# Peptides against a protein of PDB entry 5VZU: the designs that were tried, part 113

Target 1, 271 residues: chain A of PDB entry 5VZU
Amino acid sequence: GRTLEDIFHEHMQELILMKFIYTSQYDNCLTYRRIYLPPSRPDDLIKPGLFKGTYGSHGLEIVMLSFHGRRARGTKITGDPNIPAGQQTVEIDLRHRIQLPDLENQRNFNELSRIVLEVRERVRQEQQEGGHEAGEGRGRQGPRESQPSPAQPRAEAPSKGPDGTPGEDGGEPGDAVAAAEQPAQCGQGQPFVLPVGVSSRNEDYPRTCRMCFYGTGLIAGHGFTSPERTPGVFILFDEDRFGFVWLELKSFSLYSRVQATFRNADAPSPQ

## One batch from the design tools (peptide; made by RFdiffusion4, then SolubleMPNN)

Design b2_p19_1_s4 (from b2_p19_1, 11 letters changed)
Fold by OpenDDE base, seed 4:
Structure b2_p19_1_s4 (fold): chain B 271 residues (1-271), chain A 19 residues (1-19)
Amino acid sequence: as target 1 above (271 residues)
Amino acid sequence: SEAERRKKLLEELRKLFNS
C-alpha cells in the first residue's frame, strides 16, 4: 500500500511538475502586458499596491490590491495551475464589516463560520433586491405615446387672503442630546488569533488587527476549471499587511506589502 | 455528482494550502 510518505512525495512531485508546466507556459507567452500601480485615493482603506502572499505549497504569490468605491480587490499578478494571472483572487465588500468576538471566542471556528455565513446571506439578499430594482426600472419604458400638450389654462390672479395673526406657540426645543457617537477609535487594534483548525503556513502572523470585512476568494480546479467564489474574511492588520481567511478551505493567507519602489509604474492619466 | 466534484476540489485545495 502507499505509505503516507509515498503520498507526500507523489504530491510534492505533482506540485513541482504543475509549477514547471505553468511557469513554462508563461515563459512561452509572446504577449506582454504592462502592469500599472493603481492611483491612491484619500478614502482608500490603505495605500493600494503590490502585496506578497505567503500561503500553501505554491510559495510566493504577488497580488495587486486596489480599491473600487466600497469594494476592494486582490488581483493575481502571478498565476498558479488553478487560477491564471489577472484573475481577482479576492473581492472584499467594505460595506460588510466583520466584528470579531473576544479572543476566546475567536478560537471557535464555528462562531467565525456563523458570523461569515450570516453576512453572506445579507449580501445575497441585497444583490437580489438591487437586481429587482434595476430590473423593474428597465421594464416600464412602455412607449411614451406623445399625448398632445393640453392647452395652458390661464393664470387667474391670486386673491389677497387675509392677515392670519401669528400665534407665538413657544414650543421649548427639547435638548435632544445627540449622544456623540464617539468616533470608534480607528487606532487601537483588537487582539487577533486564528480559529482552531485554520491552517497557516507559519504562526508568524500579526496578533492584533484593525478591522475585518466580508470577502470572497476565487477557487478553481486545474486549468481554471469550474471557477467559483468561496466566502472568507479579509483582515486588515496594518498599512502594509492584510490576511484572508478561506472559510471552506480552513486556510489563512498572509499578504505583506512589496516595499520595492517601481519607477514609471504609475497609471497614465486618463486622457 | 457536482457536489462530489466540489468536495474533491476543496480537499485538493486544502492539501495545496496546507502543505
Scores: peptide ipSAE 0.378, ipTM 0.904, DockQ to the pose 0.615
Fold by OpenDDE base, seed 3:
Structure b2_p19_1_s4 (fold): chain B 271 residues (1-271), chain A 19 residues (1-19)
Amino acid sequence: as target 1 above (271 residues)
Amino acid sequence: SEAERRKKLLEELRKLFNS
């Protein structure tokens, strides 16, 4: 029977062939499009820009990180045989922070999986609730043809009196102790380690992270077949480095800021 | 079947290499 190794080898050969076809196709028709760096906003988690991703099978990729309110997006600048350029490789929900356990429990992949899947179910619930509110509002404006019903008369009926006593229902103000959302301590990074069984290209990743968020990654077959979003964890290490844990794939991608300064790369002012 | 097991394994590998 074919071993796991035989299937791995066949898939690697297919990937190499697809990369070769893809690169050879560019030699015949090069379309250049200018990319613009997204404008930086004060509320951006880190400065937006170009990041160099290290993917296991794909090698080196360039991703644009941008912020869109409470969402962050990684957009592929370099395409590959599976995901073309311009696709959103990662979508991060900045509303849903992932709290990593202690360093010992971070080694447990099942614990990380539990935490991520619990957040995924919350995100699904919020999407269902928000979908219901948008649906109910549109239905009721049937055209009420206001037929002019006639002016029936003024009857004067009378005056009577006074006394209903005010019941002092002294409802105690329940101190809703607004649990002050402890401002996410933007301070000391926590120790970070990849779970056992998560593949990284290099063991040289930051061993301290600032914060983590729920996100989804885009996966597809060769030629962008059957594209799907898989759950993952966005890990902010510092201003210039982030990671993404692909939960279902048991893989880790490290992204490092491109330090090159680009002239005339600013987005045109919205006219 | 062995064919279904192979198909599932190919799908798992495609996932691993599409990351």
Scores: peptide ipSAE 0.043, ipTM 0.627, DockQ to the pose 0.208
Fold by OpenDDE base, seed 2:
Structure b2_p19_1_s4 (fold): chain B 271 residues (1-271), chain A 19 residues (1-19)
Amino acid sequence: as target 1 above (271 residues)
Amino acid sequence: SEAERRKKLLEELRKLFNS
């Protein structure tokens, strides 16, 4: 039988071979595409731009972060053996905030998994409801000729009686002090720790986060085979750092802003 | 099955992310 070591070696050999094939393709034909930085908007969660990701055997990844109303998008600038350049590696739903529990409960992967899967189900329901409204709006324009429904006979409802005395039980209205949802102070970061069993490439991730959102990450086999979206958590640490927890992979990716200034990298103004 | 293929892909990808 194949040992775990044999399977690991075969997989690493395949990965090395794929990296070699992709690198060797550059010797045959190089196509250069100009990349423009997305314009910053006042309502953007952070300044859009280039981020350097580090996770797993992919090593170095360059991603463009951009904002599209209530969605954020990470677009691959670098390709890898699984996912080519120009694909959306992450898609973030800024409508669906993830509330992380206290540090003790943040260590529990099953608790994070529960929270994320509940939000995933809400997103699925909203997509189904929005699909039904778009479908029903086209179907109702058929002129339903009002066929006259025949008059069904009035069944006489019988008169039953009597007396039951009103007991005066003056239950005091317990003042349900509506616990005013303290507006989550957008400015105070909360303590952050990865769940037990989530792999990180390094332990040097920020231990405080500003906010988290539901998102999906793109995964595929070698050569972009069987591409699918998997659920995850986008973690905003600060203006220059964000993370993504890949829930099904039990992995964490840290992304840091590329601080290099690019001349003439701004998108041309829409004419 | 498709479920087994997906499971295998996720196991391969998990190895990639954890290596």
Scores: peptide ipSAE 0.073, ipTM 0.726, DockQ to the pose 0.620
Fold by OpenDDE base, seed 1:
Structure b2_p19_1_s4 (fold): chain B 271 residues (1-271), chain A 19 residues (1-19)
Amino acid sequence: as target 1 above (271 residues)
Amino acid sequence: SEAERRKKLLEELRKLFNS
C-alpha cells in the first residue's frame, strides 16, 4: 500500500509542479504591489501586522492580521496552489468568544466541535435577524405628501370615576440570589492543548492561551476551486502569537509575528 | 453530489494540512 510518506511525496511534487506552473505562466510577468501595514488602533486586540504562518505541507506563509471593529482578518500575503495571495484566509468574529473547557476536556475533539458549532448557529441566527431589520428600515421612506388634514374639534371625553379597590396581594419577592459572576480573572492565561486527532506541524505550540474566538477559515481546491469558509477557533496566545484550529480539517495553524521592522510601510494618510 | 465533492475536497485538504 502507499505509505503516508509516499502520499506526502506525491503531494509535495504536485505542489512544486503547480508552483512552477504559476511562476512560469504569463511570460514571467511579475506584478509587484506595495503592501501597507494597517495602522494600529487602541481597541485592537493585539498590534496588527505581518505574521508567519506554519501550514503543514505548505511550509511558510505570510499573513497580514488586521482589525475591523469587532472583526479580525487574516489576509494572505503569500499565495499557495489552493488560495491565492490577497484572499482572507481567516475571518474572526470578536463578538463570539469561545470558552475552552478544562484541560482534560480540551483533548476531546467532539467537545470542541460541539462548542464551535453552537456558536456557529448563534452567528447564523444573528445574521438572519439583522438581515430582517435592515430590510424593513428601507421601505418606509415613501414621500408622504403631508396634505394638511383640517383640525377637527376635540370632543370632551367624560371623567369616569375613581374606584380604588386596593387588592393587597403581597407576593413575597423571592430573593433570586444573583450568583455573583466571579470576575473572570482578566489576566491569567488558560492552559491550552490541542484535541486528540488535530494535527499540528510542530508540537511546539504555546500551552497557555489568553482567549479564543469563533472564526471561519477559507479552504479551496487547487487553482482556488470550490472556495468555502469552514468553522474554526482563533486562539490568542500572546501579543506575537495566535493559532487557528480548522475544525473540519482537524488541523492547527500557528502564526508568529514577523519581528522585522519596515521603513515607510505605513499607508499614506488619506488626503 | 455537492456533498461528495465537499467531502473529497476536505479529504484532499486534510492531506495538505496534515502532511
Scores: peptide ipSAE 0.070, ipTM 0.716, DockQ to the pose 0.643

Design b2_p19_2_s1 (from b2_p19_2, 5 letters changed)
Fold by OpenDDE base, seed 2:
Structure b2_p19_2_s1 (fold): chain B 271 residues (1-271), chain A 19 residues (1-19)
Amino acid sequence: as target 1 above (271 residues)
Amino acid sequence: SKELEEFKERTLKENEERL
């Protein structure tokens, strides 16, 4: 019978062939465009730039990380048969931090799934509320027809009831010890492990993370058919490494900074 | 079962191909 290894090799061979076919279709018309590195800003979570990311069976792809206010963006510099170059492979919402559980509960995929789906629902609610405020602000400029609605009049009246005594029971104000939100110790990374059943190309990923955020990944069929955004978790490990958990795909992408120094790669200053 | 293996293989293939 076919082994899992035989099927993996056949699948890898098919993807290599597909990649070759898609690249060879463009051999008759190559367009070259200069890529500029995003300028670094003080408020950027880490230095923006080029990363090499693991994309399952597609292998290694080059992604540009950039920051856009409270959002981070991964843009494919290299494409594959599904997602072409120039597409936004990941979009990270830096407003929506994911709190990972303890190391024991991090092995539970259903727990991570619950946490991410709860945040996805909050993001959806915020988008609906922000859409209503933008809609209602235009509707209220209807003309103030000053209809003089009339003076209707009435009426009554009454009654009394009585006495009930002041029971003095001096209940001591229980000191609500405000549980001081321990300032999330920005310096100590938490232990990190992938959930059971999340595929990683390499078992060599950082076992400690700084923080996590909600995000979405772009997925499509061959030839960029039926593109959609799938929920996931951005994991910051350090200044040069981050991960993305593709929740629905049960896949993990590890991104490592490209350490090469590029001359003349800085964006021209906006004049 | 063979069908469960073929389903797992297809699901792995379909998931990894969409990235």
Scores: peptide ipSAE 0.295, ipTM 0.760, DockQ to the pose 0.092
Fold by OpenDDE base, seed 5:
Structure b2_p19_2_s1 (fold): chain B 271 residues (1-271), chain A 19 residues (1-19)
Amino acid sequence: as target 1 above (271 residues)
Amino acid sequence: SKELEEFKERTLKENEERL
């Protein structure tokens, strides 16, 4: 029988051939754009920049990591037959940390699936609530047709209601102990292993992670058909390495920083 | 079985051809 490795290699050859056909067909129509590296901010989880990511049988792709407040974004710099360059391959919600279980329970795919789907439901609820607050604010501008009801001059009298003594009910303002946002303690590194049945192109991934976040990956058929967002886990290993677990696909992408220094890759300062 | 190999092949293709 064919091994899973044989099937992977045959499939990788098919995808390489497809990529070669597509690139060769458009060779005369290539548009080159300069890519600028995102400026680093103090609040960035890690330094933004170029990473090489593993995309299963598609092989290695170049992704730009950037930070946008409480979100991180991976943007494809190289495309494949499914997802073209310039698409957001991953979107990470830095508000929604994933707590990995102990190393024994990390091997259980169903446990990771449970944790991720619980966070997905919270994200969905927060989006619905925030949509309602924005919706209710628009509804109350019903046109007050101020019909000018005629000013009848009713003269009614000055009834002196009595001096009700101000009860000084000094309700102590209950100190709303602002739950001090515990400074995001650089999480002590925890042991990390992929769940059983999650495929990795390489078993040489970091066995310790700093922290994890909920995210979504972009998936599509050939020619960017039926694009959808699938739930996943962003795994920060170190300053130069992160992973993404594609939960529904049971795939793991390892991203490693491109160590090449580019001259004149900094964004021009806004004049 | 051949059917299990073909199922694994399809499932692999369907998952990896989407990234």
Scores: peptide ipSAE 0.291, ipTM 0.758, DockQ to the pose 0.090
Fold by OpenDDE base, seed 3:
Structure b2_p19_2_s1 (fold): chain B 271 residues (1-271), chain A 19 residues (1-19)
Amino acid sequence: as target 1 above (271 residues)
Amino acid sequence: SKELEEFKERTLKENEERL
């Protein structure tokens, strides 16, 4: 039978060959396109820009982080055999904060899985409800054919009746307890550890996080076959570092800001 | 070595991971 070593060597040979094929295809037709940095907005969770991410066996990839209202997006600037450049490797829903348990319970992968899957079901429900409201509004503009209603006659006058008093029904304003959106306390960071069985390239990740959000990662077979979105957790460590836990894969990607300054990398102002 | 086998197993898993 094939040993684990035979499978490893076959697979590494395939990855090296794929990397060579992709690299060699560029020798014939290189289209250079300028990449612009996203404009920074005051409401952005952190400064948008280039990050270097760990993608397990693929090694280091360059990802552009950008903000789009209540969503964040990681876009691959470099591609791999599975996910090509220009794809959205991660999509983060900034509406759905993940509350991590205490440090002891963070080691339990099943607890993290429960929390993430509960949020995933809420996101699916919100999408179904919003889809129904958009569907009902379009139906009813049937063209009413303007049939010319005939001029029926001027019937008469009658008179009188009286003074119906308006009842002042003083409806008490029910105290809408505005659920105080607890301002995202930029409090002291929470202690952070990966669950048991989540693979990291190394153990050198931040042991404290500011906040976490629900997100989805893009996965595919070689040549971008059968692409799908898998649930995960975006973990903000600091202004220059974030992580993504790929829940179903039990993998962790660490992203660190590219500290290089680029001249003329700002997007041209929309005229 | 044990480290080499753990590296092989991790690399196999990461390659199956479709990231």
Scores: peptide ipSAE 0.258, ipTM 0.748, DockQ to the pose 0.060
Fold by OpenDDE base, seed 1:
Structure b2_p19_2_s1 (fold): chain B 271 residues (1-271), chain A 19 residues (1-19)
Amino acid sequence: as target 1 above (271 residues)
Amino acid sequence: SKELEEFKERTLKENEERL
C-alpha cells in the first residue's frame, strides 16, 4: 500500500513541478531584487535573519525572521503555489506567551488547542478595546475657536465652616496575600513534544524549548486564493531554531538558521 | 484501509499544501 511518506513525496514532487511550470511561464521575465538582512536590535528575542523552514509537502522554504517591537515576523523569501514569496508566513505576538503544560499533557492536542484559543480571544478583546480608545481620541480636536468670553466678576461665595468630623472607619487592611510570583525560571528550557496528530516532516525537532508565544500563520489555496490567518504557537528552541505549530492544520514547521555568511547583505545606512 | 489512505491523502493536501 502507499505509505503516508509515499503520499508526502508524491505531493512534494507535484508541488516542485508546479513551481517549475509557474517560473517557466513568465518567458524568462524574472525580476531580481536584493534582499537585505534586518539590523539586529538589543531587545530582539534572537538574532534576526534567514531561516530554512519545513512546510510539509512543499519541503524546505527560506524565511526571513525580523522583529518589530513586540511582534516578530517570518517573511517568505521563497514561495510555493499557495503562499508567494514576500508574504508574511507567520506573525508572532511577543506580548502573549503560551504556557505549555507538562510533557504528558503536551501530547494532548485538545489541551494545546484550548490554551491557544483562550489566548486568541484575549488578543481579539485587546484589539477591540484599543480600537475604541484610538477612535475617541481623534474626535475632540475640532478647532476650538477660543472666542474670548468676557471675564465676569468673581462673586466671593462665603467660606462655610470646617466641621466634618472624619469618622475613623477602621477598615481592616485586607491581607492582600501577594501571590508570590514564582520567579519564572526564565533560563531553563522546558521539555517539548508535539501533540499526537500534529504532522512533522521528521521527528528530529528539539525536545526542549525556551519559551512559546501566540502567533498566526498565513494559509491560502493555489494562486494565493482565499488567504486567511490561522492561529498557532511559535516555539523558541534556541538562538538558531524555532518552530511554528499550525493549530488548525495540525502541522509543524521547524525553522533552522541559515549559517551562510553573505557579503553586502546589510541594509544601506539611511543617508 | 483504502479509505484511510484516501482520507490521509486528502488531509495532507487540504492542510499542508495550504502553508
Scores: peptide ipSAE 0.291, ipTM 0.752, DockQ to the pose 0.087

Design b2_p19_2_s2 (from b2_p19_2 with A3E E6R T10L E13K)
Fold by OpenDDE base, seed 5:
Structure b2_p19_2_s2 (fold): chain B 271 residues (1-271), chain A 19 residues (1-19)
Amino acid sequence: as target 1 above (271 residues)
Amino acid sequence: SEELERFKELTLKENEELL
């Protein structure tokens, strides 16, 4: 059978070959597009901008992080053999915070998987409910032609009124103590470790995170075949670093801000 | 697709080699 090393070597060769083919096919037709940085907003989780990410064997990529209300987005600036440039590599739901357990339980991949999949199911339910409300509003404008339904007769309502005494059974409303959403302590962060079985190409990742959110990553076969969204965890480490755990792929991608200042990288004001 | 399943399988195997 193929060894794991043979499979890795063949796959790395295939990725390099695909990268070479894509690069070489466009060598004569390089369309340079100016990339503008997203405008920063005061409510943005961190400053939007360019981040360098590592995708395991796929190597170094550039991603643009941007904020869209209660969602964040990573857009590929560099393409790879699977996912072309301009695709949304990650989509983050800033409404759905992931609470990481203690360090001992963070090592348990199944615990992280449970937490993420429970949040995924809530997100799906909210999408289904919101889809139903949008659907019901359009149906009622059929012009019901007023066919004159005939005058059926006034049957007499008999009057009898006996005074049945209201029993005052004052069932105390059990105060459903709404579990106070512990205010997201934007404070000192929490200790962070990858689960056992989640690969990081480098063990050099931040060992403290500020907060985590549910998100989805884009995956595809070579040539962008059968693209799908896979569940994951966005991990905010600091103002300049975030991670993404690809749950199904058992992979971790670390993203670090590109520290280069670009002159005239701001979008021109819409005239 | 077969190609996506191949990608998932290869990515998982690569991750197992890196652990």
Scores: peptide ipSAE 0.305, ipTM 0.854, DockQ to the pose 0.829
Fold by OpenDDE base, seed 2:
Structure b2_p19_2_s2 (fold): chain B 271 residues (1-271), chain A 19 residues (1-19)
Amino acid sequence: as target 1 above (271 residues)
Amino acid sequence: SEELERFKELTLKENEELL
């Protein structure tokens, strides 16, 4: 039978061959497009810019991180055999924070999967409700001629009586000390570990994270066949590093800021 | 598609070998 090693080597050979074929197809017609860095905004979670990603059999990618109100977006600068350049590799919903459990429970993949799938269902419900409000608002402008509904007669409800003295049981109001949800101090990182069964190519991922958010990653077959969104977790480590956990693929991608300074890379001011 | 399912399967197998 094929060993797992044989399958891995065959797949790596296929990926290399596909990269070679695509590169060779471009030899006849290279189009160059200028890339501009997105402008930084005060409300951006971190400074937008270029990040170098390392994940799975694809090895290395360059992604542009940008912020769009309550959404963040990773856009591929490099293409691969599955997903071409210019596609949104990750979409992050900054409205849906993922609260990681303690380190012991963070090792449980099923617990992380449960938390993320619950948030996915909330996002789906919000999209359905917002779709219904947009649909119902157009339908109600029909002039309902108010036909005068006939006056139904007042039935006299009868006067039942009397006396029952309720006893004074002076139950002391137990002060339910509302455990003040300590505002999660936005500045203190929490300990971070990958779940058991989530592969990382590099064990040198940050062991402390600032915050996590629900997101979706783009996956496709070779040649961008049947592209779909898969659920995941965006992990903010610091100003220069973030991760993405791909739940369905049981994989982790680490992204590090490209520290190179680019001349004339700022977007032209909108006139 | 069969090609997407193949990609998922291969990626899962590769990730199981890296553990």
Scores: peptide ipSAE 0.370, ipTM 0.887, DockQ to the pose 0.823
Fold by OpenDDE base, seed 4:
Structure b2_p19_2_s2 (fold): chain B 271 residues (1-271), chain A 19 residues (1-19)
Amino acid sequence: as target 1 above (271 residues)
Amino acid sequence: SEELERFKELTLKENEELL
């Protein structure tokens, strides 16, 4: 029978062959699209832009990180045999922060899996509830039968009601000491480690993270067959680095900012 | 699809070989 090694080598040969076929096909039909860098907003979690991702055997990919209100998106600038360029490789829900446990419990894949799947279920419930409110709000446009405007009754004159004396009930304002929620010190990264059984091709990932969020990654078969969203964790390390844990794939992708300055890469101002 | 399940399986196996 085919060994695991035979299957792996055949798959690597298939990926190389597909990459070669795609490259050779593109030589005949080059459509150039200008890519613009997204404008930075003050409320953006980090500066949007190009990031270089590590995707295991697929090698080096370029992803555009952009912010869309309470969502972030990683859009593929480079395609692979599974997912073409222009697809949203990751979608991050900035409403759903993941709290990582202590460093010891971070090594437990089942604990991370539990936390992520609980957030996934909350996101699913919120989408169902918001879908029902949007559905019910559209259904009740019953025909406004234009009932004829009933005649305006005449404004009878307001009679002067008498001088009620102001009782000076001096209720002492209880000092509600607004416990100033100390702004969560956004500065101290927590210790970070990958769970046991999550592979990184390089153990050279940041060992501290600022914050984590629930997200979904796009996966597909070769030729973009049966595309689906798989649950994961977006990990913000710093201004120039983030990661994504692909939970079902037990994979970690590290993304590092492309430090190259592009002239004239700014999006045209919306007219 | 069989092709997506193949991708998941191969990705998991590749990750197990990298550990």
Scores: peptide ipSAE 0.372, ipTM 0.888, DockQ to the pose 0.794
Fold by OpenDDE base, seed 1:
Structure b2_p19_2_s2 (fold): chain B 271 residues (1-271), chain A 19 residues (1-19)
Amino acid sequence: as target 1 above (271 residues)
Amino acid sequence: SEELERFKELTLKENEELL
């Protein structure tokens, strides 16, 4: 059969050829655009900035991590044949935390898939409900021309009487023992392992994570054909590392902070 | 699309062969 090496070679040859075509097609007109680092906010999950992602065989890509309220975004700084630069490779919903099972059950891909798909359905429901509220709120600003309707006189409706039957029904207040939510010990990382059947190019991923969130990754065919969002898990390991599990692709991308400091990379202050 | 399915297939295959 074809070896992994044969398939990898054919795929890499195609990627290199596509990169060559894109580089050669446009009269060598290279457009350089300045990249600005997003400002850090106090409520940011980690410091925003540049991260080096590993995308399996595709090698190393640079993404910008930024925070937008309860959403995080990975924006491609480097493009590939599928997803061009400037696209949002990952979108993270910081409202929807993923609770990983114990270490034994984390190896079960079907269990992780179940958990993520349940969260996906909740996100879909919330989007449908929020779409209805936003639609109803805009309809009511019709200009009420308040024509002053004349004050018709209040007719005195009569004082009906006193019947006082005191029905005693002493329904016992069932003490709903509020199960004390054990304060999630905010500081200790959870043991982390990839599910069986999820590839990481490097086995050197962190074996402890701080928290996980629901997210979507962008996938497309070559030339950015038929782009779609696929469900996944954002895994925060530490201040400088996060991962993304692509469920449908059974892949894991590890992102590590670019430690290089750039002078004059801050966005100009809005004048 | 055929191109997207090809990308999924290649990615899945690479992943299965790396395991």
Scores: peptide ipSAE 0.379, ipTM 0.889, DockQ to the pose 0.839

